Peptides against a protein of PDB entry 3ZN8. Designs and how they scored, part 65

Target 1, 125 residues: chain A of PDB entry 3ZN8
Amino acid sequence: LEEYDKIQKKMEDVMEGKGKLTLRDVYAQIIALRKMGPLSKVLQHIPGLGIMLPTPSEDQLKIGEEKIRRWLAALNSMTYKELENPNIIDKSRMRRIAEGSGLEVEEVRELLEWYNNMNRLLKMV

## One batch from the design tools (peptide; made by RFdiffusion4, then SolubleMPNN)

Design b2_p19_6_s1 (from b2_p19_6, 11 letters changed)
Fold by OpenDDE base, seed 4:
Structure b2_p19_6_s1 (fold): chain B 125 residues (1-125), chain A 19 residues (1-19)
Amino acid sequence: as target 1 above (125 residues)
Amino acid sequence: DDEKKAALLQLIYDLLRKE
């Protein structure tokens, strides 16, 4: 809970324009959430989520768990500089990260696209 | 306040729906 609260505060600071969301922040948040258990248990700890999202099927939860594992593998294959400044990740870096993590380049690109979408969402609020 | 966490998970969920 303490780790989660720290990450939440960081997200609030980003929304207030006091900081930026990095992949280091994303990594820390995923690790904090994983301490609550599998994705199914994580979702149970989020009040009001059922208002925003339909209840996921068992198959959707399995896909979600696999996606989290793959994203963690990608993040573990990034350098500190890349985690702090994801915008420096070019095609050459994406290929290296993919090879190091055992992922397809398209999966690394998907993670980066998601990160960019998250930043857009935070700026829109 | 879990709004920020919900936003993150919503994006993950959106990706899962496309796959």
Scores: peptide ipSAE 0.225, ipTM 0.741, DockQ to the pose 0.350
Fold by OpenDDE base, seed 1:
Structure b2_p19_6_s1 (fold): chain B 125 residues (1-125), chain A 19 residues (1-19)
Amino acid sequence: as target 1 above (125 residues)
Amino acid sequence: DDEKKAALLQLIYDLLRKE
C-alpha cells in the first residue's frame, strides 16, 4: 500500500514524461485503462483496433484480464526506484517482487522481458 | 505520445495472445 500511494502521488510526473518508457509509464497506462472498465470496454474505445487485431474471444478477454491483474500486482510490489529504472532489478529484487505479489518469479521475469522488448522496439521507430 | 500509444496497443495485443 505504501508503494502504491507513492506511485499514485507521482502519477502526474509520469504522464509528463516524453522519454524512455519506464515501468512507471506502464503502470500509469494500465491504471488509466482500468478506469475505462474491463478490457472488453477498453477495446471498444480504441478506434481502428478491430482492423489491426482480430476480435478477441471471451476466453481471450478473461486471460487478458487475469494477466493485467497479475502484472499490476507485480508493479505494486516494486519500489519507485525500480519502476523508474527497471534495469536495477536483479535476481534478489525479482524474487522479492514475486513473493510480495504472490507471483512466480517467471511471471515477474516475463513482465521485465516484455518491457525490455518494448523499449527495443521503440528505439527502432 | 505516439510511442506510448504504440506501447499500449502492443500491451493489449500481448495480453490477448498470451497464456
Scores: peptide ipSAE 0.231, ipTM 0.758, DockQ to the pose 0.355
Fold by OpenDDE base, seed 5:
Structure b2_p19_6_s1 (fold): chain B 125 residues (1-125), chain A 19 residues (1-19)
Amino acid sequence: as target 1 above (125 residues)
Amino acid sequence: DDEKKAALLQLIYDLLRKE
């Protein structure tokens, strides 16, 4: 809880909503979504999403909810420097994050790979 | 802002995708 509050406070100070996507941005968005309640309620509050995405099954919502929880655990185990510059996360840092979050290293790698892929796409457009 | 919004939508899509 203390680490969560520290990270969130720092994010509020530096987040302009512009520029390169960081894990700080990802973290902030996930937190904002969680404040709206469970994923099912979140989807109802996003205008036009029902047109962009098919209606998820209850099982898909449960899987998504668990994935959100796991990614939040990983993000909460990162330092502010790592959130701002995820490229500094080497194998040693990844292992530490996994151990601190109770996740497998592969789950942390999945989050980082998603982030890297997203940044590649954003740079191309 | 628009790019980050698109990234968020992609995040939601990826979260809902079957493992």
Scores: peptide ipSAE 0.229, ipTM 0.754, DockQ to the pose 0.344
Fold by OpenDDE base, seed 3:
Structure b2_p19_6_s1 (fold): chain B 125 residues (1-125), chain A 19 residues (1-19)
Amino acid sequence: as target 1 above (125 residues)
Amino acid sequence: DDEKKAALLQLIYDLLRKE
């Protein structure tokens, strides 16, 4: 519950223009979610979720858990400068991150694309 | 309240959906 509140506070700060979403923030949020246990358990602790989202299938939960694992591997392979300013991640950096994390370059690209889309959405709110 | 829930849910939803 404490970790959930921290995530909410950070999201509020970003949405209110008190900050920007960085990959450092994404990393912190994922770690906080993981402290609550598996995705299935995390979802049970979110008030009103049953009204806002359909209950994920077991396959969706499994895919989500694997995605979290892979994204954490990528984030752990980034430098502090890259986490703070993901826009500096060029093809060379992306390849290094992929090699260091045991991921395909396309998986690292997917994470960065997701981040860019998420950051844009948060700035629009 | 509703806005903070929406942002967190969006993150979770993006993690759970098939890509």
Scores: peptide ipSAE 0.216, ipTM 0.726, DockQ to the pose 0.324

Design b2_p19_6_s2 (from b2_p19_6, 10 letters changed)
Fold by OpenDDE base, seed 5:
Structure b2_p19_6_s2 (fold): chain B 125 residues (1-125), chain A 19 residues (1-19)
Amino acid sequence: as target 1 above (125 residues)
Amino acid sequence: SDKRRAALLQLIYEKLRSE
């Protein structure tokens, strides 16, 4: 709950132009969501989303859980500066993160690209 | 604020379910 409150406050700051959504924020949100169970269940409590999101199969949940685990490993391997400002992550940092997390560099790149795309979309909301 | 949070969560969900 504390994490959710922090995320909410951060989001408000972003809306007011006082902040930026960072990977640290994403990290905190992912951890908070895991405590509540499958992400789909959490999303079902959000007005307007529950009716549009299908319930994943058990296999899909397993895949999702593995993906979350891998992303958390990557995030745990990032420095605070990188989490706060992911754009500083160059090839060298990306390789370090990958090695530290047991992931392929491409997986780390995928995470970063996803984050960048997400930020672009959020700016439109 | 709520809309942006919802959007964020939705984006995370969409990425995870697409794996």
Scores: peptide ipSAE 0.219, ipTM 0.767, DockQ to the pose 0.521; fails the geometry check
Fold by OpenDDE base, seed 4:
Structure b2_p19_6_s2 (fold): chain B 125 residues (1-125), chain A 19 residues (1-19)
Amino acid sequence: as target 1 above (125 residues)
Amino acid sequence: SDKRRAALLQLIYEKLRSE
C-alpha cells in the first residue's frame, strides 16, 4: 500500500501532459533510455526531475535491471494491438507472449498486473 | 520529454526492485 501511494504521487508527474498510459508508452521509453545505458546511469544525468531518487545497493540495481530486461522481452513479443490495448490480452495471448519471450506465464501476468494497478492509480489522480 | 521518460522508468524500477 505504501508503495502504491508512492507510485501514485510520482505518476502524477509522469502523466502531467498525458491522460493515458499504454504498454506502448512503457515500451518506447524503456527502449529510448536503455540506449543510453542502465537506468541508474541515465537518471543521474537528468536534473530537475522533482522525484526523489533512492540510493539502492549495487545488487538491487542489478536485480532491477535484469527484471526490466525480462519485461522488455515480454513487450517485444506483444503485437501493436496488445501494446495499445493490453486489456485484450487473454490467457492464449499471454501464453504466446511468454513462449515467444522465453518467460514464464507468471512473469507476463505480473507485468500486466503491474500495468493495471498503475492505470487504476492514474484514474484516481 | 526526458523528464517524463525518466520518471516513468524510475517508477518501473522502484516497483521491480521492491518485489
Scores: peptide ipSAE 0.077, ipTM 0.578, DockQ to the pose 0.368
Fold by OpenDDE base, seed 3:
Structure b2_p19_6_s2 (fold): chain B 125 residues (1-125), chain A 19 residues (1-19)
Amino acid sequence: as target 1 above (125 residues)
Amino acid sequence: SDKRRAALLQLIYEKLRSE
């Protein structure tokens, strides 16, 4: 719980523009939340949010869980430097990560593109 | 705030689930 609180504080700082989101941050947050159960269940315990969040269908949850498992495999195959600064991941690194995680290179590229888009979005909030 | 924290986490998970 203490470790989770540290992760949450970091995420809050990022959202407030006091830092940047890294893949390390994403990885840590995903792991912490998975230990608590589905995100929908976690968010329902936050006062005022349980009423506002739509419940995804069972099929959507399964698709999301599978994607998360694949991305976690990719993240587990990255070095600390890559997690902290994903911009250094070139074609050679991407191929290594794909091979190490059992994913296609295109799936690793998709993760990186998602991260870049997410980081841009968070800077706008 | 808890709302801001939840919003950030929701954004992450929504993107994860949509792709």
Scores: peptide ipSAE 0.067, ipTM 0.585, DockQ to the pose 0.378
Fold by OpenDDE base, seed 1:
Structure b2_p19_6_s2 (fold): chain B 125 residues (1-125), chain A 19 residues (1-19)
Amino acid sequence: as target 1 above (125 residues)
Amino acid sequence: SDKRRAALLQLIYEKLRSE
Protein backbone atom coordinates (compact mmCIF):
# COMPACT_ATOMS: atom_id res chain seq x y z
CA LEU B 1 0.00 0.00 0.00
CA GLU B 2 2.84 2.35 0.75
CA GLU B 3 4.40 1.69 -2.61
CA TYR B 4 1.07 2.27 -4.28
CA ASP B 5 0.79 5.65 -2.60
CA LYS B 6 4.22 6.62 -3.87
CA ILE B 7 3.27 5.69 -7.39
CA GLN B 8 0.03 7.60 -7.07
CA LYS B 9 1.78 10.72 -5.89
CA LYS B 10 4.20 10.57 -8.79
CA MET B 11 1.35 10.13 -11.24
CA GLU B 12 -0.47 13.09 -9.76
CA ASP B 13 2.58 15.25 -10.29
CA VAL B 14 2.73 14.19 -13.91
CA MET B 15 -0.97 14.82 -14.43
CA GLU B 16 -0.72 18.29 -12.98
CA GLY B 17 2.02 19.15 -15.42
CA LYS B 18 4.54 19.49 -12.64
CA GLY B 19 6.90 17.36 -14.62
CA LYS B 20 7.16 14.81 -17.32
CA LEU B 21 7.54 11.15 -16.64
CA THR B 22 11.26 10.44 -16.78
CA LEU B 23 13.15 7.18 -16.92
CA ARG B 24 14.12 7.84 -13.34
CA ASP B 25 10.43 7.81 -12.51
CA VAL B 26 9.97 4.64 -14.51
CA TYR B 27 12.80 3.00 -12.63
CA ALA B 28 11.38 3.93 -9.26
CA GLN B 29 7.92 2.75 -10.21
CA ILE B 30 9.13 -0.56 -11.59
CA ILE B 31 10.91 -1.25 -8.33
CA ALA B 32 7.81 -0.32 -6.40
CA LEU B 33 5.57 -2.47 -8.58
CA ARG B 34 7.83 -5.47 -8.18
CA LYS B 35 7.53 -5.17 -4.44
CA MET B 36 3.77 -5.11 -4.73
CA GLY B 37 3.60 -8.15 -6.98
CA PRO B 38 1.79 -8.59 -10.28
CA LEU B 39 0.55 -5.47 -12.04
CA SER B 40 -2.95 -6.92 -11.99
CA LYS B 41 -2.89 -6.69 -8.23
CA VAL B 42 -1.86 -3.06 -8.44
CA LEU B 43 -4.68 -2.31 -10.85
CA GLN B 44 -7.14 -3.83 -8.42
CA HIS B 45 -6.34 -1.01 -6.05
CA ILE B 46 -7.71 1.49 -8.54
CA PRO B 47 -11.48 1.54 -8.11
CA GLY B 48 -14.19 2.51 -10.56
CA LEU B 49 -12.39 2.44 -13.87
CA GLY B 50 -13.91 -0.70 -15.30
CA ILE B 51 -10.55 -1.87 -16.55
CA MET B 52 -10.39 -5.60 -16.18
CA LEU B 53 -7.11 -7.08 -17.20
CA PRO B 54 -6.96 -10.81 -17.50
CA THR B 55 -4.87 -12.61 -14.96
CA PRO B 56 -1.64 -13.49 -16.67
CA SER B 57 -0.51 -17.07 -16.75
CA GLU B 58 2.55 -18.13 -14.86
CA ASP B 59 4.49 -18.26 -18.10
CA GLN B 60 3.46 -14.74 -18.99
CA LEU B 61 4.57 -13.55 -15.59
CA LYS B 62 7.96 -15.14 -16.08
CA ILE B 63 8.38 -13.51 -19.47
CA GLY B 64 7.37 -10.17 -18.04
CA GLU B 65 9.73 -10.55 -15.14
CA GLU B 66 12.60 -11.25 -17.49
CA LYS B 67 11.79 -8.16 -19.52
CA ILE B 68 11.72 -6.08 -16.35
CA ARG B 69 15.11 -7.42 -15.32
CA ARG B 70 16.58 -6.50 -18.69
CA TRP B 71 15.10 -3.02 -18.60
CA LEU B 72 16.37 -2.49 -15.08
CA ALA B 73 19.83 -3.47 -16.24
CA ALA B 74 19.63 -0.82 -18.94
CA LEU B 75 18.36 1.79 -16.53
CA ASN B 76 21.13 0.96 -14.08
CA SER B 77 23.64 1.64 -16.84
CA MET B 78 22.31 5.12 -17.58
CA THR B 79 23.69 8.34 -16.18
CA TYR B 80 21.61 10.63 -14.03
CA LYS B 81 21.36 13.10 -16.92
CA GLU B 82 20.10 10.39 -19.22
CA LEU B 83 17.51 9.17 -16.74
CA GLU B 84 16.20 12.69 -16.21
CA ASN B 85 16.33 13.66 -19.87
CA PRO B 86 16.20 10.58 -22.08
CA ASN B 87 16.07 12.62 -25.27
CA ILE B 88 19.82 13.22 -24.98
CA ILE B 89 20.48 9.53 -25.53
CA ASP B 90 22.04 9.26 -28.96
CA LYS B 91 23.54 6.29 -30.76
CA SER B 92 26.78 6.52 -28.84
CA ARG B 93 25.01 6.60 -25.50
CA MET B 94 22.74 3.72 -26.52
CA ARG B 95 25.76 1.62 -27.42
CA ARG B 96 27.41 2.39 -24.09
CA ILE B 97 24.25 1.55 -22.19
CA ALA B 98 23.84 -1.67 -24.12
CA GLU B 99 27.41 -2.72 -23.44
CA GLY B 100 27.16 -1.82 -19.78
CA SER B 101 23.93 -3.72 -19.32
CA GLY B 102 24.75 -6.75 -21.44
CA LEU B 103 21.89 -5.96 -23.82
CA GLU B 104 21.63 -5.48 -27.53
CA VAL B 105 21.43 -1.91 -28.77
CA GLU B 106 18.02 -2.75 -30.18
CA GLU B 107 16.77 -3.63 -26.71
CA VAL B 108 17.85 -0.25 -25.41
CA ARG B 109 16.17 1.40 -28.37
CA GLU B 110 13.04 -0.58 -27.64
CA LEU B 111 12.98 0.71 -24.08
CA LEU B 112 13.36 4.29 -25.27
CA GLU B 113 10.68 3.88 -27.90
CA TRP B 114 8.35 2.40 -25.33
CA TYR B 115 9.02 5.33 -23.03
CA ASN B 116 8.35 7.85 -25.79
CA ASN B 117 5.19 6.10 -26.87
CA MET B 118 3.97 5.93 -23.32
CA ASN B 119 4.46 9.66 -22.88
CA ARG B 120 2.55 10.35 -26.08
CA LEU B 121 -0.33 8.16 -25.00
CA LEU B 122 -0.44 9.68 -21.54
CA LYS B 123 -0.93 13.10 -23.09
CA MET B 124 -4.04 11.76 -24.77
CA VAL B 125 -5.61 10.49 -21.57
CA SER A 1 -6.75 11.04 -12.12
CA ASP A 2 -7.44 7.39 -11.58
CA LYS A 3 -8.09 6.92 -15.25
CA ARG A 4 -4.71 8.31 -16.20
CA ARG A 5 -3.00 6.21 -13.57
CA ALA A 6 -4.77 3.11 -14.77
CA ALA A 7 -3.80 3.88 -18.33
CA LEU A 8 -0.14 4.05 -17.40
CA LEU A 9 -0.27 0.79 -15.53
CA GLN A 10 -2.16 -0.84 -18.35
CA LEU A 11 0.44 0.28 -20.85
CA ILE A 12 3.18 -1.23 -18.75
CA TYR A 13 1.18 -4.39 -18.24
CA GLU A 14 0.40 -4.81 -21.92
CA LYS A 15 4.00 -4.25 -22.91
CA LEU A 16 5.27 -6.83 -20.46
CA ARG A 17 2.58 -9.29 -21.43
CA SER A 18 3.31 -8.95 -25.12
CA GLU A 19 7.02 -9.70 -24.77
Scores: peptide ipSAE 0.104, ipTM 0.627, DockQ to the pose 0.480

Design b2_p19_6_s3 (from b2_p19_6, 10 letters changed)
Fold by OpenDDE base, seed 3:
Structure b2_p19_6_s3 (fold): chain B 125 residues (1-125), chain A 19 residues (1-19)
Amino acid sequence: as target 1 above (125 residues)
Amino acid sequence: DDERRAALLRLIEELLRRE
């Protein structure tokens, strides 16, 4: 619970433009969410989600949970320096991360693209 | 509380939409 609260507070600071989102922050959030249980259970604990989003199908939840597992494997294969500064991840680093995580290079590229898009969106808020 | 919830929702939504 204490670790979850620290991660939430850091996300608030980033959402307020007081910080930069890193892959370390992403990793910490995914771990905090995973402590709540399966993605389906996490979504059930979010009041008003059914008002903001159509209820995901069971298949969408399974795919989402698999995506989270794959991204965690990639994040676990990154160095601290890469997690803190994802912009240093070149083609050589990306290939190493893919090989170390058992993922395709394209899946690692997708994670980095997602991160870049998220970090851009957070800077505009 | 609402901002925390919105941030968490956005992360989850983005994970779910790309599948």
Scores: peptide ipSAE 0.090, ipTM 0.619, DockQ to the pose 0.358; fails the geometry check
Fold by OpenDDE base, seed 4:
Structure b2_p19_6_s3 (fold): chain B 125 residues (1-125), chain A 19 residues (1-19)
Amino acid sequence: as target 1 above (125 residues)
Amino acid sequence: DDERRAALLRLIEELLRRE
């Protein structure tokens, strides 16, 4: 719980424009969330989520849980330099990450697109 | 703060929707 609160605070600081979000930060957040248990339990601990999002179906929770697992596999296949500076990840690096994680290149691309979208949103708000 | 929270929630929603 204490580790989760520290990571949440860091994420809030990044969200406030006090820092740059990296894939290392994403990795740390996912690991902290996983320590809380399954995605269903994690979502219950996010303040305001139940107000702003409809309650996910059991199938959506399973999909989200599997996606988190796949993204962790991708992140575990990245180098430290890639985690700190995801913008260096070219097609060759994506292919290596995909092969190393047992994922499709498209799944690695999706993770990077999600990260880029998150960073864009963080800069605008 | 509310807009940032909404953005994060949308990202979680996107995590849950895409396969």
Scores: peptide ipSAE 0.111, ipTM 0.642, DockQ to the pose 0.311
Fold by OpenDDE base, seed 2:
Structure b2_p19_6_s3 (fold): chain B 125 residues (1-125), chain A 19 residues (1-19)
Amino acid sequence: as target 1 above (125 residues)
Amino acid sequence: DDERRAALLRLIEELLRRE
């Protein structure tokens, strides 16, 4: 509950334009969510989930857990400068991150695309 | 509160949709 509140407050600060979402913020949020337990348990603690989203199937939860694990590996393979300013991640950096994390370059690209989409959504609020 | 909740839900939704 405490970690959930911290995540919500950080999201509010970013949505209000008081902060910029970085991959460091994403990392901190993922770690906070992981402290709550498996994704299934995290989702159970989100008020209104059953109204806003269909309850994920067990298979979707497993896929989500694996995705979180892979993204953590990618984030752990980034430099501090890359985490603070993801826009500097070029093709060479992306390949290095993929190699260091044991991921495909496409999976690192997907994380960056997700991050960019989240930043766009936050700017519209 | 509702906007913060919606943003977090969107983050999770996008995590679950991407393979």
Scores: peptide ipSAE 0.103, ipTM 0.637, DockQ to the pose 0.357
Fold by OpenDDE base, seed 1:
Structure b2_p19_6_s3 (fold): chain B 125 residues (1-125), chain A 19 residues (1-19)
Amino acid sequence: as target 1 above (125 residues)
Amino acid sequence: DDERRAALLRLIEELLRRE
């Protein structure tokens, strides 16, 4: 519950325009979520999930867990400067990150696209 | 509280949807 509350508070601060979400923040949040257990257990701690989202299938949870593992590998292969300012990640940096994490460049691009979409969403609130 | 839940749910939903 405490780790959940910390994650929520940080997301609120970003949503209220008190800060910019960085990949360092994403990394910290993923690690905190992983300490709560598997994704299935994390979802059980979210009040109103059954009303706001359809209950994910076991297969969807496995896919989500794999995605989180792959994104953590990518994040672990980033430099501090890249985590703080993901906008500096060019094609050369993406390739290095992919090679270092054992991912395809497309998967690194997908993480960055997700991050950019999240920041756009936060600016609309 | 509802906006907070929605943001986390959107994050999770996006993680679950992209495969």
Scores: peptide ipSAE 0.107, ipTM 0.636, DockQ to the pose 0.317

Design b2_p19_6_s4 (from b2_p19_6, 10 letters changed)
Fold by OpenDDE base, seed 5:
Structure b2_p19_6_s4 (fold): chain B 125 residues (1-125), chain A 19 residues (1-19)
Amino acid sequence: as target 1 above (125 residues)
Amino acid sequence: DEERQAKLLQLIYELLRSE
């Protein structure tokens, strides 16, 4: 989507090193931050965010909170093996994850596509 | 590495809040 392209451009500008990203890494960090409270509070603790991003509106925070909830549901429905190596997630696994999380398959696909794009960029930077 | 992770998280949450 258009926002993914925007994130990709920013990734190229901001990231300084190479590394491998797994969904476990994403999951662990999101969970850790979520324990700090609602998205508004979490965002305040991300270094540099206040400098690079405007203060989100209440509606934007609600949308973001819902998106996080959905992605966490998907991540919670993945096996450790899938989190460590999302490339193994085929159509059958994707459907299982969707059913287990109460999401549409397309929502799971969106998460995986985002991950693939992000991980690809991290390898290039 | 920690700084890199923070920047990654920033981008993740930027994406999450913008959709």
Scores: peptide ipSAE 0.145, ipTM 0.647, DockQ to the pose 0.378
Fold by OpenDDE base, seed 4:
Structure b2_p19_6_s4 (fold): chain B 125 residues (1-125), chain A 19 residues (1-19)
Amino acid sequence: as target 1 above (125 residues)
Amino acid sequence: DEERQAKLLQLIYELLRSE
């Protein structure tokens, strides 16, 4: 409970440009999104998104929901150190995470690649 | 702040949609 609040605060700090985005922040955001309800409802709460992105089909929403579950599984299989400092995740760690989460290594790699790209983009904002 | 948040959420959405 208290830990969750701390994570939320940190995420807010990151959003304000006061900190570096970590996978812990990503995790917290996904959890927050889940609390908002189904992905369809989440998308409605993103300002300007409706202008930038087309409304997803029901099938796309289902795929999205499944991917969220998979990402959560991956994140739940990471150590605290990995969540806080994802750059330490090497091939061995990535394989362990994949096995622990029931995912393919490529899915974990995709998550990490996305994180790296996102972190770069967010530094520009 | 709002722009940054929107961008992050958008990126997540785009990843979810890419499959």
Scores: peptide ipSAE 0.148, ipTM 0.674, DockQ to the pose 0.543
Fold by OpenDDE base, seed 2:
Structure b2_p19_6_s4 (fold): chain B 125 residues (1-125), chain A 19 residues (1-19)
Amino acid sequence: as target 1 above (125 residues)
Amino acid sequence: DEERQAKLLQLIYELLRSE
């Protein structure tokens, strides 16, 4: 939790810009990331990351890659309307997304919670 | 904005790394 707070603070510093963040934006970025290859290779291309954060272990990278795959599965199971306006995702929609992606409902909830936190942070800027 | 997108991606990676 403490690390998340630090990251959120860093997000405020890094996320300079105007505009509403949607899950479509998130999806586009994840796809772009996956095209770059394994997470380990991507992290090597991020300036300053190695200085600001400890280099993740191989096990941590695997966990991170699995999380990305799961989030992609969820995003691929969303409608265009849901991607553009995630706030419409109620319990019924969340269950459908979970079933369609082969995920637990809690995993879909986690993604949405993350998105909401990010969007709140961006509104503060 | 491409720069904004790059920053967002960086934040996503940092978040995933912290889990």
Scores: peptide ipSAE 0.144, ipTM 0.653, DockQ to the pose 0.383; fails the geometry check
Fold by OpenDDE base, seed 3:
Parts: structure tokens; sequence; C-alpha cells
Structure b2_p19_6_s4 (fold): chain B 125 residues (1-125), chain A 19 residues (1-19)
């Protein structure tokens, strides 16, 4: 619960324009949230989730958890500079990250695209 | 507002995972 509250505050600061979301932040947040237990348990602690978001099926949760597992592998293969400034990740860096994490380059690209989309959405609010 | 809250929850939803 303590880790959750810390993460929530950080995320609120980002949403209010008081900070920038980096992959370092994403990494830290995923790690902290995972300490709370299975995704299903974590979702139960999110206020308003049941009202604002549809409840995912068990299969969807499994798919999502597997995706996050793969993304964590990619994040673990990034340098601090890349985590802080993902825009520096070029084709060569993506290939290195993919090889180091046992992923396809396309999976690394998917993570980066997700991050870019998330940042875009956060800036619009 | 509701929109801001929804975006925050979306981020949380995507990050919320296992152990």
Amino acid sequence: as target 1 above (125 residues)
Amino acid sequence: DEERQAKLLQLIYELLRSE
C-alpha cells in the first residue's frame, strides 16, 4: 500500500504537468506495483476503476501480464540514458535491447510506441 | 476532472502487474 501511494502521487504530479513521464518512471512504477501481488489484486485497489474502465476478462489479464513481463525484460536491458531519454533509442539501440532481452525488435518498438502515446495523452490533459 | 482521472487510471491500468 505504501508503494502504491507513492506511485499514485508521482502519477498525479505528471498528470498535473508537474513532471515528465520517462521510461525510468515506468520501470519504477511497474516494479513497485508488482510487489503488491497479482494484477487482479492490484486492480482492486484502484479507486474509481470499476466506474471508468471496463473490468478485463481473466484471459485479458493474463495477456496483459505477459506483455508487461516482456516489457520489463526490455527495460532491464536499457541504459540509464535510454530510460531517461527514450528518444535517443535508434535502430541500433533497439536491436541491442531486443537481443539482450530475448525479444523481437518489433516488441521493443511496441513498448516505445506505447510510451510515446502515453506521453502524448498526458500532455493533452 | 473526469478526463484527467480517466487518463491517470489508464496509465495505472497499463502498469499494474504481478508479484
Scores: peptide ipSAE 0.120, ipTM 0.628, DockQ to the pose 0.215; fails the geometry check

Design b2_p19_7_s1 (from b2_p19_7, 13 letters changed)
Fold by OpenDDE base, seed 4:
Order: C-alpha cells, then structure tokens, then sequence
Structure b2_p19_7_s1 (fold): chain B 125 residues (1-125), chain A 19 residues (1-19)
C-alpha cells in the first residue's frame, strides 16, 4: 500500500507538471502491483475502476499477468539511462532489449507506445 | 543465436556497471 501511494503521488506530481513519468516509475508500479497480489485485488483498490470494470474472467486476468511479466522482463533488460530517458530507445536498443528479455521487438515497441501514450495523457490532464 | 544472446547479456552488464 505504501509503495502504491508513492506511485499515485508521482502520477499526481506529473499531472501537475512536476517532474516526468519514467520507465523506472513504471517498473516501480509493476512491482507494487505484484506485491498487492492478483490483478483482481489491484483493480479493487483503484477508486472508481472497481465499479466500471466487469470482473475480468480468470483467463483475462492470467493474460494480463503474463503481459505484465513480459513487460517486467523488458524493463529488467533496459539500462538505467534508458529507464530514466525512454526517448533514447532507438531500433537498435529496442532489438537488444527484446533479445535480452526473450521478447519480440513488437512487444517492446508496444510497451514503449503504452508508456508514451500514458505520459501524454498525464500531461494533458 | 545463443552465443549472440550471451554476448548481448555481457554487454548489458558492462553498460549497467558503467552507468
């Protein structure tokens, strides 16, 4: 719970224009979510999401957990410089990260696209 | 493929130690 509150505060700070969301922040979020238990329990702790999300089937929860596990592998293959400044990740770095994590380059691209979309959304609000 | 993966892993460790 304390780690989750720190992540929420970081997201709030970014929405206020204080600092930036990094892949290190994403990593911390994934670790905090995993410590909280199954993704179903995590979704229950997000105010307002528990009412709108249809209870994901057990199979959908497993698919989501596997995707998060893959993203964690990609993040663990990044350098500290890449985690702090994801915009430096070119095609060569992306291929290295994919090979180091046992993922397809497309899965690494999807993670980076998700990050970029999230960072844009947080700055827009 | 395995040799390339190992070389990349070693290179990643070296980069992380230098950062």
Amino acid sequence: as target 1 above (125 residues)
Amino acid sequence: ERRRALLLLIEEFRRKELE
Scores: peptide ipSAE 0.101, ipTM 0.628, DockQ to the pose 0.021
Fold by OpenDDE base, seed 3:
Structure b2_p19_7_s1 (fold): chain B 125 residues (1-125), chain A 19 residues (1-19)
Amino acid sequence: as target 1 above (125 residues)
Amino acid sequence: ERRRALLLLIEEFRRKELE
């Protein structure tokens, strides 16, 4: 819970223009979410919310968990400078990260595109 | 294959120490 609150505060600071979301922040968020378990289980403990939210199918949860595991492998193959400033990740760095994580280059590209989209979204709010 | 994986791991550690 304390780690999750720190990440939420970081996201709020970024939305207020007081900071930049990094891949280190993304890594910390993924780890915190994994410690809490599936959000569906957390929401099931809130009376009245478990009935209103479509529970992802067990298969969709497994696919999502496997995607997160692959993204963690990519993040673990990044350098500190790459995690703090993802914009330095060129095609050569992307290929190295893919090789080190056992992923396709396209999967590493997808992670970076997701990060860029999230960082744009947070700046528009 | 195991040797290649070990070399990549060593290279990753060296890059993380230098950066």
Scores: peptide ipSAE 0.103, ipTM 0.633, DockQ to the pose 0.020
Fold by OpenDDE base, seed 2:
Structure b2_p19_7_s1 (fold): chain B 125 residues (1-125), chain A 19 residues (1-19)
Amino acid sequence: as target 1 above (125 residues)
Amino acid sequence: ERRRALLLLIEEFRRKELE
């Protein structure tokens, strides 16, 4: 819970134009969400919340968990400088990260595209 | 394959230490 509150505050600060969302922040968020995984399943069994939250199929959950694991592998293959400043990640860096994580370059590109889209969205709100 | 993976890990470690 404390880790989640720190991440939420960081997102609010970025929405207010106070600071920058980094891939380090994304990594922390993914770890916090994974720790809350059992709790989120319990919340889906609360009457009223399960109607408002789309219950992904068990197969969709497995696909999502595997994608998150791949993104964590990519993030673990990044340097501190890359995590703090993702905009420096060129084709050579993407290839290194892909090779280090056992991923295709396109999967690393998808992570960076997702990050860029999220960072744009947070600045527009 | 194992040797290539080890060389990449050493390279990544050196990059993380220098950056």
Scores: peptide ipSAE 0.094, ipTM 0.622, DockQ to the pose 0.020
Fold by OpenDDE base, seed 1:
Structure b2_p19_7_s1 (fold): chain B 125 residues (1-125), chain A 19 residues (1-19)
Amino acid sequence: as target 1 above (125 residues)
Amino acid sequence: ERRRALLLLIEEFRRKELE
């Protein structure tokens, strides 16, 4: 619970323009969510999401969990500077991260694109 | 393959320690 509350506070600070979401924050969030149990249980505990989001099929949840596991492998292959400043990740860094995580370069690109989109969204709210 | 993966892992740790 304490780790989750720190993550929520960080997200609030980012929405208020008092901070920046980093890939370190993303890593911490994924680890906290995994400690709480399967994504299905986590989504059930998010107030309002259970009402607004169609309950993903069990197969969609499994695909989502596999994608998160792959993203954790990528995050574990990143340096501290890359986690704090994902904008420094060039093609060479992205290839190294892919090789270190056993992922395709495109999957690492997808993670970075997701991060950039999330960070833009949080600044607009 | 296992040796290459281990060498890459060691290199990643070395890079993280040098930062």
Scores: peptide ipSAE 0.104, ipTM 0.631, DockQ to the pose 0.021

